# Peptides against a protein of PDB entry 3ESW: the designs that were tried, part 11

Target 1, 322 residues: chain A of PDB entry 3ESW
Amino acid sequence: NNIDFDSIAKMLLIKYKDFILSKFKKAAPVENIRFQNLVHTNQFAQGVLGQSQHLCTVYDNPSWHSIVLETLDLDLIYKNVDKEFAKDGHAEGENIYTDYLVKELLRYFKQDFFKWCNKPDCNHCGQNTSENMTPLGSQGPNGEESKFNCGTVEIYKCNRCGNITRFPRYNDPIKLLETRKGRCGEWCNLFTLILKSFGLDVRYVWNREDHVWCEYFSNFLNRWVHVDSCEQSFDQPYIYSINWNKKMSYCIAFGKDGVVDVSKRYILQNELPRDQIKEEDLKFLCQFITKRLRYSLNDDEIYQLACRDEQEQIELIRGKTQ

## One batch from the design tools (peptide; aimed at target 1 F19)

Design b1_p11_1 (made by RFdiffusion4)
Pose (drawn by RFdiffusion4):
Structure b1_p11_1 (pose): chain A 322 residues (1-322), chain P 11 residues (1-11); non-standard residues A184 YCM
Amino acid sequence: as target 1 above (322 residues)
Amino acid sequence: DFLDYINEKLN
């Protein structure tokens, strides 16, 4: 009995596909209650549910993608990307070009395109002139800025001239292309959209302790890569936990293809208690949403995606890549 | 290793 593994191996891969295609099916009403309900037991759940709605489908918008592309200096971007591919781009330029592009976009965005804003500059006094602004709080948007999905307008008084500069907080990323300023919040909103406009596979990562950033899929490193525009950072998920020494509890990724707990990639010390939701329930929550996010996908798509997800679980469950 | 992983999923 030379036991045939190649037979049994090829078999199984077949059986596994059925197990996968079955998993991402129906929404049998049994687990539906578990969902509709959990979203009332727990707000961390409603939190994730709400954000999934604002953040997964939103950046897939051709009208926007095109405007961003019109607006960005593609000649400049691609020139530099090409210049860096010139100083050899790995023996295997095996979709490495895509990585060089993301890196350059980070540079352009930071060094060139968008600017940080703690207090705003005075609208009437010069440009470099923010530390003579004392804030008078926040309030609703006026008629004009109401168009751009704005909730809060921070208003400021200039002690040197008396005029009031205002700093609307927009969510319409197309509006940000114009204003070209803000904090992680909008820096990240626009940067996610920018990444999506090059057709990259992109995600919005949300840290409960007030920071947001991106994840991009590098076909060259065939895994998700951490991208933070504010820090012009490429593959440095430790940056928060170690370099900054920031204490964190949860990290959640959002995208067209799914919602995934990516905590383990980032919360690698200074771990805070995860006391917001039964860990079993969180796994379920993401799975149900990811499953919902895929009813209209076909079998080949449902499967290839589920494998990428699995590859990711092993990466997180373990301590490393591969 | 990969086949053990699939076997765990199917069991």

Design b1_p11_1_s1 (made by RFdiffusion4, then SolubleMPNN; from b1_p11_1, 8 letters changed)
Fold by OpenDDE base, seed 1:
Structure b1_p11_1_s1 (fold): chain B 322 residues (1-322), chain A 11 residues (1-11)
Amino acid sequence: as target 1 above (322 residues)
Amino acid sequence: DLIERILKELE
């Protein structure tokens, strides 16, 4: 009896697709109970959920995208991208153009657009006066600052003139287009929006040890790529563990289509104890939130994303990003 | 069936 291997292969593919799709069906009552219990009893889980409710959706705002594109020097950006693409891009195919775009956006953002702010300049003394500023602490926002999703305002006193300067930590990325300064939080927040405004697949990566960055899905490389606006870094996930010798416990990526533990991509050495949640519970949590984010997608979209997820998991296990 | 059984074992 000649085993029809082609028929078996087709059946396997169909069954595999059905199996994958079945994982994204509406959660069973037992899963809902597990989820509710987890987020109510585990603070880390509650934090991940809270972040997902904001970070997974906030950047999908067409009005914001328009404002961003109107604010950036698109002529300069595309001129530079075209210049770099003309050198090498034709040999590699059209998909590499987007990688050049992201690299130019990193350059443009750090060199031409945004500023790192350790201390603000004195509002009275003017530019390049940050060396005269002494921190007095932090307080809540005033009525004006509260309009721009500000939770904290850092207060500084000028040693020269004695005046107080406020440095509001704005979470409204549109306000950051105006202020054009901040630390890693403001940098990553606005840069995530910038990448999204170009129609790119982007995730916001939160590290428990006080850093944040982005990931971009490169069609050319066919994987998620590390992107850090603060460092003008593209595809260098090792910079934290190796270059900085940073100790880390958790890196969680938040995107419109899912929440993923990406710790294995970035924590290459000096791993801190992962004691905030059971590994199985974290896996469950991320999968559960991801499932909810995909409820409105059709079967083909779900399947394509699931295939992408599987490839990422294989990558993370194999450590191929070294 | 055999395929479902194999898939279940791969979980």
Scores: peptide ipSAE 0.009, ipTM 0.473, DockQ to the pose 0.151
OpenDDE base, seeds 2, 3, 4, 5: peptide ipSAE 0.008, 0.008, 0.007, 0.006; ipTM 0.470, 0.452, 0.499, 0.467; seed 5 fails the geometry check

Design b1_p11_1_s2 (made by RFdiffusion4, then SolubleMPNN; from b1_p11_1, 7 letters changed)
Fold by OpenDDE base, seed 2:
Structure b1_p11_1_s2 (fold): chain B 322 residues (1-322), chain A 11 residues (1-11)
Amino acid sequence: as target 1 above (322 residues)
Amino acid sequence: DLVEEILKKLE
């Protein structure tokens, strides 16, 4: 009996595909009930859901992408990418070009484009006057600030001239293209949009312990890659746990195609208690939101994304990002 | 079905 191994392999692949697709079917009524109960009873789950409703879709705006590309010095960026690619990129294939692009965008953003704002400069005294600024607290936005999705305005008094300077915490990334300053939130928000504007697969990573960064899906590396605009960091997920000795409990990645607990990639030591939600409930929540985000995708897209998800889970378990 | 058995192991 000549076992047609090729026929068996094809049949296995078909059945495997069907099995995977079956997991992404519309949620059963029981799953919907579980989801509703979870988000109504668990504050952390409600927070993750709320973030997903914004972060998973807000950056998929073609008009914003156009504005970004019109604002950036694309000639400089591509000149630098081409220069680095010409050195060694040809040996690794064309897919590595995108990694060079992301690295240049990190450089450009930090060095040429955006500014860290611990304290604002005094509006009256001008540049390099932040040292003279005393925080007075925070207040709600005024009528103008409210146009740019501003939830909070930090208020500072200049010790030199006595004038008040407002530092609105804008959440509108298009406004951030104008202001070109902020902290980790503004940096990550705008940089996520920038990466998306180049047609890249990007996730926004929220850390419960007051930091945020990106992940980019590298076609060259065939995995999600850590990207931190604040640190000009590419593929250095260890930076927080090891270099900063930061204690962390949760890192959640938000993308157009899914919500993923990526804590295992970044929490390498000094893990804080994960007591905000049961692990099973968090896993369920992320999977449930991910399924919803994929409802409009075709079977082939769903299958390809499911394969990526499985590869990522294997990576996260093995701890081998190297 | 061998395929079903393999699928059950992949669950």
Scores: peptide ipSAE 0.010, ipTM 0.459, DockQ to the pose 0.176
OpenDDE base, seeds 1, 3, 4, 5: peptide ipSAE 0.007, 0.000, 0.006, 0.009; ipTM 0.448, 0.384, 0.524, 0.458

Design b1_p11_1_s3 (made by RFdiffusion4, then SolubleMPNN; from b1_p11_1, 6 letters changed)
Fold by OpenDDE base, seed 1:
Order: structure tokens, then sequence, then C-alpha cells
Structure b1_p11_1_s3 (fold): chain B 322 residues (1-322), chain A 11 residues (1-11)
């Protein structure tokens, strides 16, 4: 009885594909009940859901992409990318070129485009006067500031002239193209949009311990790559746990195609208690949201993304990021 | 079948 191993292999692949696709069908009533119960009873789950409703879709705006590309010095950017690409002696290739592009965007953004703002300059005294500024606290936005998705305004008094300067914490990334200043939130917000404007696969990573950064899917490296605009960092996921000795509990990545717990990529030591949600419930939540984000995709797209997800999970478990 | 049993173990 000659077992046709090729036929069996083909059948296994078909059944495996069907099995994977079955996981992305409409949720069963029991799963919907579990989801509703979880988000109504667990504050952390509600927070993740709320963030996903914004971060997973807000950057997929063609009008914003056009404004970004019109605002950036594309000639300078591509000149520098071409220069670095040629210097490394690599053969021309679209995949590796994109990594050089992201590295240049990191350089350009930090060195030429955006500014870190601990304290604002005095509106009356002018440039380089932040040393004279004393924080008075925070308040809600005024009528003008409210136009640009501003939740909080930091208030400062100038020790020199006594005038008040407002530092609105804008969440509108288009307004940030004008102001060109902020902290980690503003940096990551605008930089996420910038990367998206080049047609890249990008996720926004939220850390519970008051930091945010990006991930970019490198076709050259065939994996998600750590990207931090504040640090001009590419593929250095260890910088928080090792270099900063930062204590962390949760890192959650938000993208158009899914929500993923990426804590294992970044929390290498000094792990804080993960007591905000049961691990099984967090896994369920991320999978459930991811499933919803993929409802409009075809079977081939779903399967390709599922394969990518599986490779990422293997990487996270095996510690094969670098 | 055998394939389904293998897949069930992967869940």
Amino acid sequence: as target 1 above (322 residues)
Amino acid sequence: DLVNRILEKLE
C-alpha cells in the first residue's frame, strides 16, 4: 500500500489553511458575551479597547498622508537614503532600501524637523527662553486649542516678564506638523503618521509605564522592528529594559490589522507585576479585537497575516528578535 | 480523521 505522502501533505496544508481561516470567522455568541463581560468589568481591558478604536485606524487617512509628504523635505530625505545605501555597497533592492528610508526618517525627524519640549519658550521673550519658565499646572483647552484635539494644556509663567505661556498637548498630528515640538506622545503620534504616509506597515506601541514608540514591519528582515523617534533608534528593543533599566509590565502594539501584546520583546528584565488582567483574558482580548479589524479582508489576506502573526509569536517565545 | 486530531492538539 504505497502511501501517497504528497497527497497527504497537500491535504494537511489545505486543512491547516481552513483551520486558520476558521479562527477569523464571526465570533460565536459565547465569545461576544466573554468580550462584553471583560471590557465592562476590567478597566485595563476597557483601556486597550478604547486605544484600539483610535490608534488602529486614525493613521489610515489619505488626506493626512498627502499633507505629510508635502511638508517633509523629500529631496533631502531621499538624497541621504541614496547616499547611505551606496556607502554600504549593497545591491539595489526595494526591501533593504526601505530599512535605510526608516533610518533616515528617524535622523531627519530628530535632527532637522521636530523638537523635544520639556518647557516651552516664553511667547513674549522669544526663542531659547525655556529656562525662565515655571510650571503652574494644567488646565483644559480654550476654544482655539480645542480645534486640534487637545485634552490638556500645560501652563507656564515666565520668571523674566511675568507673562503666561500655554503649552497645549495636541493630539492632532497635522497640528504637530506646524508646532514641531512635544514629548514622547507628540513624537510618537506624528512619527507614526509619517511612517504610514510612506505606505509602511506600522504599529503604535503603548507601554503602561509612560512611554510610547513604533514598530515597523521590515520586508528585508521579515519581522517587526523596534523604532523609537525620540531615541533615533532602529531595531534596539533592549534599550528600555537594559540601557534605561526601566521597569515595565505591559507593552501593547496597535496597528490597522491587529492588536498584539509585545511585552516579551521589550521586557527583558525588571518585570513589574502583570496584575491588571488575567493573561488568558488579555490574549483573548487582543485576538478578539484583531479578528474584528480583519473582518473586511479576503481569505488570502487573512491567511498571510495569520502566518505573520504566528512567526511573530514564535519569535517572542524563542527570544529571536536579535 | 488523523489530520483533525493533529490540529486539535495544536489548539
Scores: peptide ipSAE 0.008, ipTM 0.483, DockQ to the pose 0.154
OpenDDE base, seeds 2, 3, 4, 5: peptide ipSAE 0.007, 0.006, 0.007, 0.005; ipTM 0.489, 0.450, 0.441, 0.439

Design b1_p11_1_s4 (made by RFdiffusion4, then SolubleMPNN; from b1_p11_1, 7 letters changed)
Fold by OpenDDE base, seed 4:
Structure b1_p11_1_s4 (fold): chain B 322 residues (1-322), chain A 11 residues (1-11)
Amino acid sequence: as target 1 above (322 residues)
Amino acid sequence: DLVKRILKKLE
């Protein structure tokens, strides 16, 4: 009996695909109840859900992409990408080109485009006056600031002239194209949009311990790659735990296709207690939200993403990001 | 310099 191994393999692949697809079908009533109970009873779960409702979809705006591409010095960017790409002896059309693009975008963004703002300059005294600024606290946005999704305005007084300077913490990334300054939140927000504007697969990574960064899916490396615009960092997930000696508990990645606990990629040492939610409930939550985000996708898209998810989970378990 | 940058991000 010549066991047609090819036929068996095909059948197994079909059954496996069907099995995977079955996991992404509409949630069962029991899962909906569990989800509802979790988000109503657990504050961390509420936070993750709330973030997912914004971060997973907000950057998928074609109008914003156009505005970004019109605002950036694309000629400079591509000139530098092409230069570095050619220098390393790569041929046109290689998937590695996108890695060079992201690296140049990191350079361009940090060195040429955006500014770190610990304290604003005095509106009256002009540039390089931030040293003279004393924080007075935070206020709600005024009517103009509110137009740009501003939740908080930091208030500073100039020690030299006595005038008040407002530093609105804008969440509208289009406004950030104008202001070109901020902290990790503004940096990551706008940089996430920038990467998305180039058609890249990008996730926003939220760390509970007051930092945020991106992940980019490299087709060349065939994995999610750490990207921090503040640090001009590409594929250095260890910088927080090792270089910064930062203590961390949770890192959650938010993308259009899912929500993933990526803590294992970044928390290499100095792990803080993960006491905000049960591990099983966090896993369930991320899977549930991911499933919901994929409801409109076809079976092939769902299967491809599921394969990517499995590869990522294997990577995260193996700790091979070094 | 790194510590200063970290402190700046934590503020």
Scores: peptide ipSAE 0.020, ipTM 0.536, DockQ to the pose 0.013
OpenDDE base, seeds 1, 2, 3, 5: peptide ipSAE 0.006, 0.006, 0.000, 0.006; ipTM 0.401, 0.440, 0.366, 0.394

Design b1_p11_2 (made by RFdiffusion4)
Pose (drawn by RFdiffusion4):
Structure b1_p11_2 (pose): chain A 322 residues (1-322), chain P 11 residues (1-11); non-standard residues A184 YCM
Amino acid sequence: as target 1 above (322 residues)
Amino acid sequence: SIEEEYRSILE
């Protein structure tokens, strides 16, 4: 009995596909209550649910993608990307070009395109002039800035001239293309959209302890890659936990294809208690949403995606890539 | 079970 593995191996891969295609089916009402309910037992759940709605579908918008592309200096971007491909892009330029592009976009965005804003500059006094602004709080948007999905307008008084510069906080990333300034918040909103506009596979990563950033899929490294525009950073998920020494509890990724707990990638010391939601319930929550996010996908798509997800679980469950 | 066998085959 030379036991035939190749037979049994080829078989199973077949069986597994059925198991997978079954998993991503229906929404049998049984687990539906578990969902509709959990979203009332727990707010961390409503939190994730709400954000999934604001953040997964939103950046897939051709109208926007095109405006961003019109607006960005593609000649410059692609020239530099090409110049860096010139100084030899790995023996296998095997979709490595895509990585060189993301890196260059980070550079352009930071060194060139967008600008940080703690207190704003005085609108009437010069440009370099923010530390003579004392804030008078926050308030609602006026008629004009109400168009751009704004909730809060921080207002400031200039002690040197008396005029009041205001700093609306927008969510319309197209508006940010114009204003070209802000904090993680909008830096990240626009950068996610920018990444999506090159048709890249992109995600919005949310840390409960007030920071946001991106994840991009590198076909060359065939895994998700951490991208943080504020820090012009490429593959440095440790940056928060170690370099900054920031204490963190949860990290959640959002995208067109799904919602995934990516904590393990980032919270690699200074771990805070994860005391917000039964870990079993969180797994369920993401799965149900990811499943929901895929009803209209076909079998080949449902499967290839589920494998990428699995590849990721092993990466996180374990301590490494591959 | 099926998931574990699948991972074993891949290794």

Design b1_p11_2_s1 (made by RFdiffusion4, then SolubleMPNN; from b1_p11_2, 5 letters changed)
Fold by OpenDDE base, seed 2:
Structure b1_p11_2_s1 (fold): chain B 322 residues (1-322), chain A 11 residues (1-11)
Amino acid sequence: as target 1 above (322 residues)
Amino acid sequence: SIKELYLKVLE
């Protein structure tokens, strides 16, 4: 009995694929009820859902991608990428080029393009006057600021000239291409769009403890890679827990193809209580939203993404990015 | 922002 092991392997692969695909079928009525009950009864779940409705789709805008690419100094960026790739990249294959691109985009964004804004400069006194600015509080946007998805405006008084300077917290990333300043929210918002504009797979990572960053899926490394535009950081998920000694409870990644609890990648020490939601309910919520995001995908796309998800879960359990 | 806190720790 020549057991055709190749035929058996193929059959097992087909059955496995079918099994995986079965998990991504349209949610059963009971799952829909569970989801509705969860988001109506749990504030954290409602927050995750609300964020997913925006962050998972907003950056998939071709018109915005064009505006970004027209705004950036692409000649400088690609010149620098090509220079670094020419040194070491050829030995590692073409897939590493995107890692060099992301590293250059981090450099370019922080060094050449965007500015950190603790306090705004005085509109009257000009550049480098932020030291003279006293916060007066926050207010709602005016009619002009409201055009750019502004929820809050920070108000500052200049100690030198007495004039008021407004620092609108714009959520429109296209407006941020003009203003070129902000804090972690503005940095991450625009940088996420920038990465997406280069056709990269990107997730927006929300940390409950007032920080945000990106993840990029490296085809070279075959995994999600930590990317923080504020820190010009590539593949350094430990910087928050170890270097900053930051205490954290939740890190949730939002992408076009899924919502994932990535807390295990970043919370290496000083873990805060995870008391906002039951772990099982959070897992269910992320899976449920992920299924919804994938409803329009074909079976092959769903299968490939499910394989990536499984690999990521294994990585997160092992705690080693190998 | 966290960076403001981090900068204060470095300072």
Scores: peptide ipSAE 0.064, ipTM 0.777, DockQ to the pose 0.012
OpenDDE base, seeds 1, 3, 4, 5: peptide ipSAE 0.038, 0.032, 0.039, 0.042; ipTM 0.742, 0.714, 0.712, 0.762; seed 1 fails the geometry check

Design b1_p11_2_s2 (made by RFdiffusion4, then SolubleMPNN; from b1_p11_2, 8 letters changed)
Fold by OpenDDE base, seed 3:
Structure b1_p11_2_s2 (fold): chain B 322 residues (1-322), chain A 11 residues (1-11)
Amino acid sequence: as target 1 above (322 residues)
Amino acid sequence: EIKKLYLEVLK
């Protein structure tokens, strides 16, 4: 009896696909109850849910993408990408070109476009006067600042002229295209939108210990790649734990297709206690939100994303970049 | 919130 191994392999592949798809069915009533109880009783879970409701969808705005592309010097960007691509002599096709694009966007954003703001310049004395600024505290936004999703305004007094300068912390990324300054929050917010405007798969990574960055899905490398606009960093997930010797507890990635605990990618040493939520509850929460984000996708899209998720989980378990 | 500086670490 010749065992038809090809027929068996095809049958097993079909059964495997069906098994994967079965995991993304609508949540059972018991799962909904568990979710509701978790977000109402655990403050960390409530925070993750709140962030997901904003960060997973806000950057998928075609109007914003158009405004970004009209604002950037695309001729300069593509000229530099073409130059670096030609210099390295890579023939690996269109997929590697996107990695060069992201690297140039990191350069362009940090060197030519956006500015780090420890303290603002004095509005009266002009440029390069931030050294003369004394912080007085923070207050709520005024009527004009409130138009641009401003949560807080830092207030500074000039030691030279005595005038007050306001530094509003805008959350509207379109306003940031005008102001072109901020700290890690403003940098990551606008840079995430910039990457999305080029049609890239991007996640926003939140670290509990007051830092934020991006991940880009490289089709060439076939994995999520660390991207930090503040540091002009590409594929250097070790910089926080190793180079900065930073202590960290949680890193959570927020994208249109899912929420993922990526702590194992970035927390390589000096791990802080993970005491804000039970590990099983955090895993459940991220999976539950991810299922909800995928409810409108077809079976083929769900299967492709599930394969990507499994590859990422293998990478995170091994603690090695593939 | 505050930018940290990193040093090159030899692997």
Scores: peptide ipSAE 0.031, ipTM 0.728, DockQ to the pose 0.016
OpenDDE base, seeds 1, 2, 4, 5: peptide ipSAE 0.009, 0.029, 0.030, 0.010; ipTM 0.456, 0.739, 0.735, 0.458; seed 1 fails the geometry check

Design b1_p11_2_s3 (made by RFdiffusion4, then SolubleMPNN; from b1_p11_2, 5 letters changed)
Fold by OpenDDE base, seed 2:
Structure b1_p11_2_s3 (fold): chain B 322 residues (1-322), chain A 11 residues (1-11)
Amino acid sequence: as target 1 above (322 residues)
Amino acid sequence: SIKELYLQVLE
């Protein structure tokens, strides 16, 4: 009995594919009820859903990508990428080139393009006057600021000239291409759009403890890579827990193809209580949203993404990003 | 930087 092991292997692969695809079928009525009950009864779940409705889709805007590419100094960026790529003598491969591109985009964004804004400069006194600024509080946007998805405006008084300077917290990333300043929210928002504009697979990572960053899917490394524009950091997920000694409870990644709890990648020590939601409910929520995001994808796309998800889960359990 | 803010809390 010549067992055709190749035929058996092919059959097992087909059955496995069908099994995986079956998990991404339209949610059963019971799952929909569970989802609705969860988001109506749990504030954290409602927050995750609300974020997913924005962050998972907003950056997939071709018109915005064009505006970004027209705004950046692409000649400088590619010149620097080519220069660094040539130094390492790697075999020409598009896959590794994108890692160099992301590293250069981190450099360019922090060094040449965007500015950290703890306090704004005085509109009257000019540059480097932020030291003279006293916070007066926050207010709603005016009619002009409201055009750029502004929820809050921080108000500052200049101690030197007495004039008021407004620091609108714009959520429109196209407006941020003009203003070129902000805190972690503005940095991550615009940088996420920048990475997406180069056709990269990117997630927005929300940390409950007031920080945000990106993940980029490296085809070369075949995994999600930590990317923090504020820190010019590539593949350093440990910086928060170890270097900053930051205490954290939740890190949730939002991408076009899924919502993933990535807490295990970043929370290496000083874990805060995870008391906002039951772990099973969070897992269910992320999976449910992920299924919804994939409803329009074909079976092959769903299967490939499911394989990536499985690999990521294995990585997160093993704690080996090396 | 955010890093500086978090490092100051350790001091």
Scores: peptide ipSAE 0.135, ipTM 0.810, DockQ to the pose 0.013
OpenDDE base, seeds 1, 3, 4, 5: peptide ipSAE 0.010, 0.032, 0.036, 0.036; ipTM 0.426, 0.662, 0.696, 0.706; seed 3 fails the geometry check

Design b1_p11_2_s4 (made by RFdiffusion4, then SolubleMPNN; from b1_p11_2, 6 letters changed)
Fold by OpenDDE base, seed 3:
Structure b1_p11_2_s4 (fold): chain B 322 residues (1-322), chain A 11 residues (1-11)
Amino acid sequence: as target 1 above (322 residues)
Amino acid sequence: EIKELYNKVLE
């Protein structure tokens, strides 16, 4: 009785694929009820849902991608990528080229393109006058500022000339291509759009303790890679917990294909209480939103993404970057 | 929001 092991292996693979696909069928009525109750009764869940409705889709705008690519110095960027790629002895066509591109975009964005703004310069006195600025508080946007999705405007008085300078906190990333300044929110918002404009798989990572960054899916490394535009950081998820000694409770990643709790990647020490939601409810919420984001995908796309998800979950459980 | 609020450990 020659057991055809090849036939058994093929049959098991088919059954495994069918099992994976079965998890992504439309939600049962009981799951919809659980979801509705959760987002109506838990403020943290409502926040995650609200963020997903914006962050998972806003950057998938071809018009915005064109504007970004027309604004950046692509000749300089690709010249630098090619130089560093060749220096390390790589041949054209290797998947590692995209990692070099992301590293150059981090350099270009921080060094050549965007500016950190603790305080604005005085509009009257000119450049390098931020040291003379006193905060007066915040107010709502005016009629012009409201055109660019501005939630708040910080108000400063110049100690030298007495004039008022406005620092609007724009959420429109196209406006940020013009202003080219901000804090972690503006940096991450525009940099996420920049990476998406190059056709990359990118997630926006929200930390409850007032920081934000990106993740990029490296085809070379076959995993999600930490990317922080503020720090010009590539694949350094430890910088917050270790280098900054930052205390954190939640890190949630938002992408076009899913919402994922990535806290285990970044919270390596000094964990704050996770008391905003039950762990089982957070897991359910992220899975439910992810399922909804994939409803229009075909079986092959669903299967490939599910394989990626399983690999990430294994990585997060092990607490080691592969 | 502002990274200056965090105490960096020198390596």
Scores: peptide ipSAE 0.025, ipTM 0.702, DockQ to the pose 0.014
OpenDDE base, seeds 1, 2, 4, 5: peptide ipSAE 0.024, 0.020, 0.024, 0.023; ipTM 0.699, 0.683, 0.701, 0.675; seed 5 fails the geometry check

Design b1_p11_3 (made by RFdiffusion4)
Pose (drawn by RFdiffusion4):
Structure b1_p11_3 (pose): chain A 322 residues (1-322), chain P 11 residues (1-11); non-standard residues A184 YCM
Amino acid sequence: as target 1 above (322 residues)
Amino acid sequence: EFLEFITEKLE
């Protein structure tokens, strides 16, 4: 009995596909209650649910993608990307070009395109002039800035001239293309959209302890890569936990294809208690949403995606890539 | 290793 593994191996891969295609089916009403209900037991759940709605489908918008592309200096971007591919791009330029592009976009965005804003500059006094602004709080948007999905307008008084500069906080990333300033918040909103506009596979990563950033899929490294525009950072998920020494509890990724707990990638010391939701319930929550996010996908798509997800679980469950 | 992983999923 030379036991035939190649037979048993080829078989199974077949059986597994059925197991997978079954998993991403229906929404049998049994687990539906578990969902509609959990979203009332727990707000961390409603939190994730809400954000999934604002953040997964939103950046897939051709009208926007095109405006961003019109607006960005593609000649400049692609020139530099090409210049860096010139100083050899790995023996296997095996979709490595895509990585060089993301890196250059980070540079352009930071060094060139968008600017940080703690207090705003005075609108009437010069440009370099923020530290003589004392804030008078926040309030609702006026008629004009109401168009751009704004909730809060921080207003400031200039002690040198008396005029009031205002700093609307917008969510319409197309508006940010114009204003070209802000904090992680909008830096990240626009940068996610920018990444999506090059057709990249992109995600919005949310840290409960007030920071946001991106994840991009590098076909060259065939895994998700951490991208933080504010820090012009490429593959440095440790940056928060170690370099900054920031204490963190949860990290959640959002995208067209799904919602995934990516905590393990980032919270690699100074771990805070995860005391917000039964860990079993969180797994369920993401799975149900990811499943819901895929009813209209076909079998080949449902499967190839589920494998990428699995590859990711092993990466997170373990301590490393591969 | 991969086939063990799939076997565990199918169990």

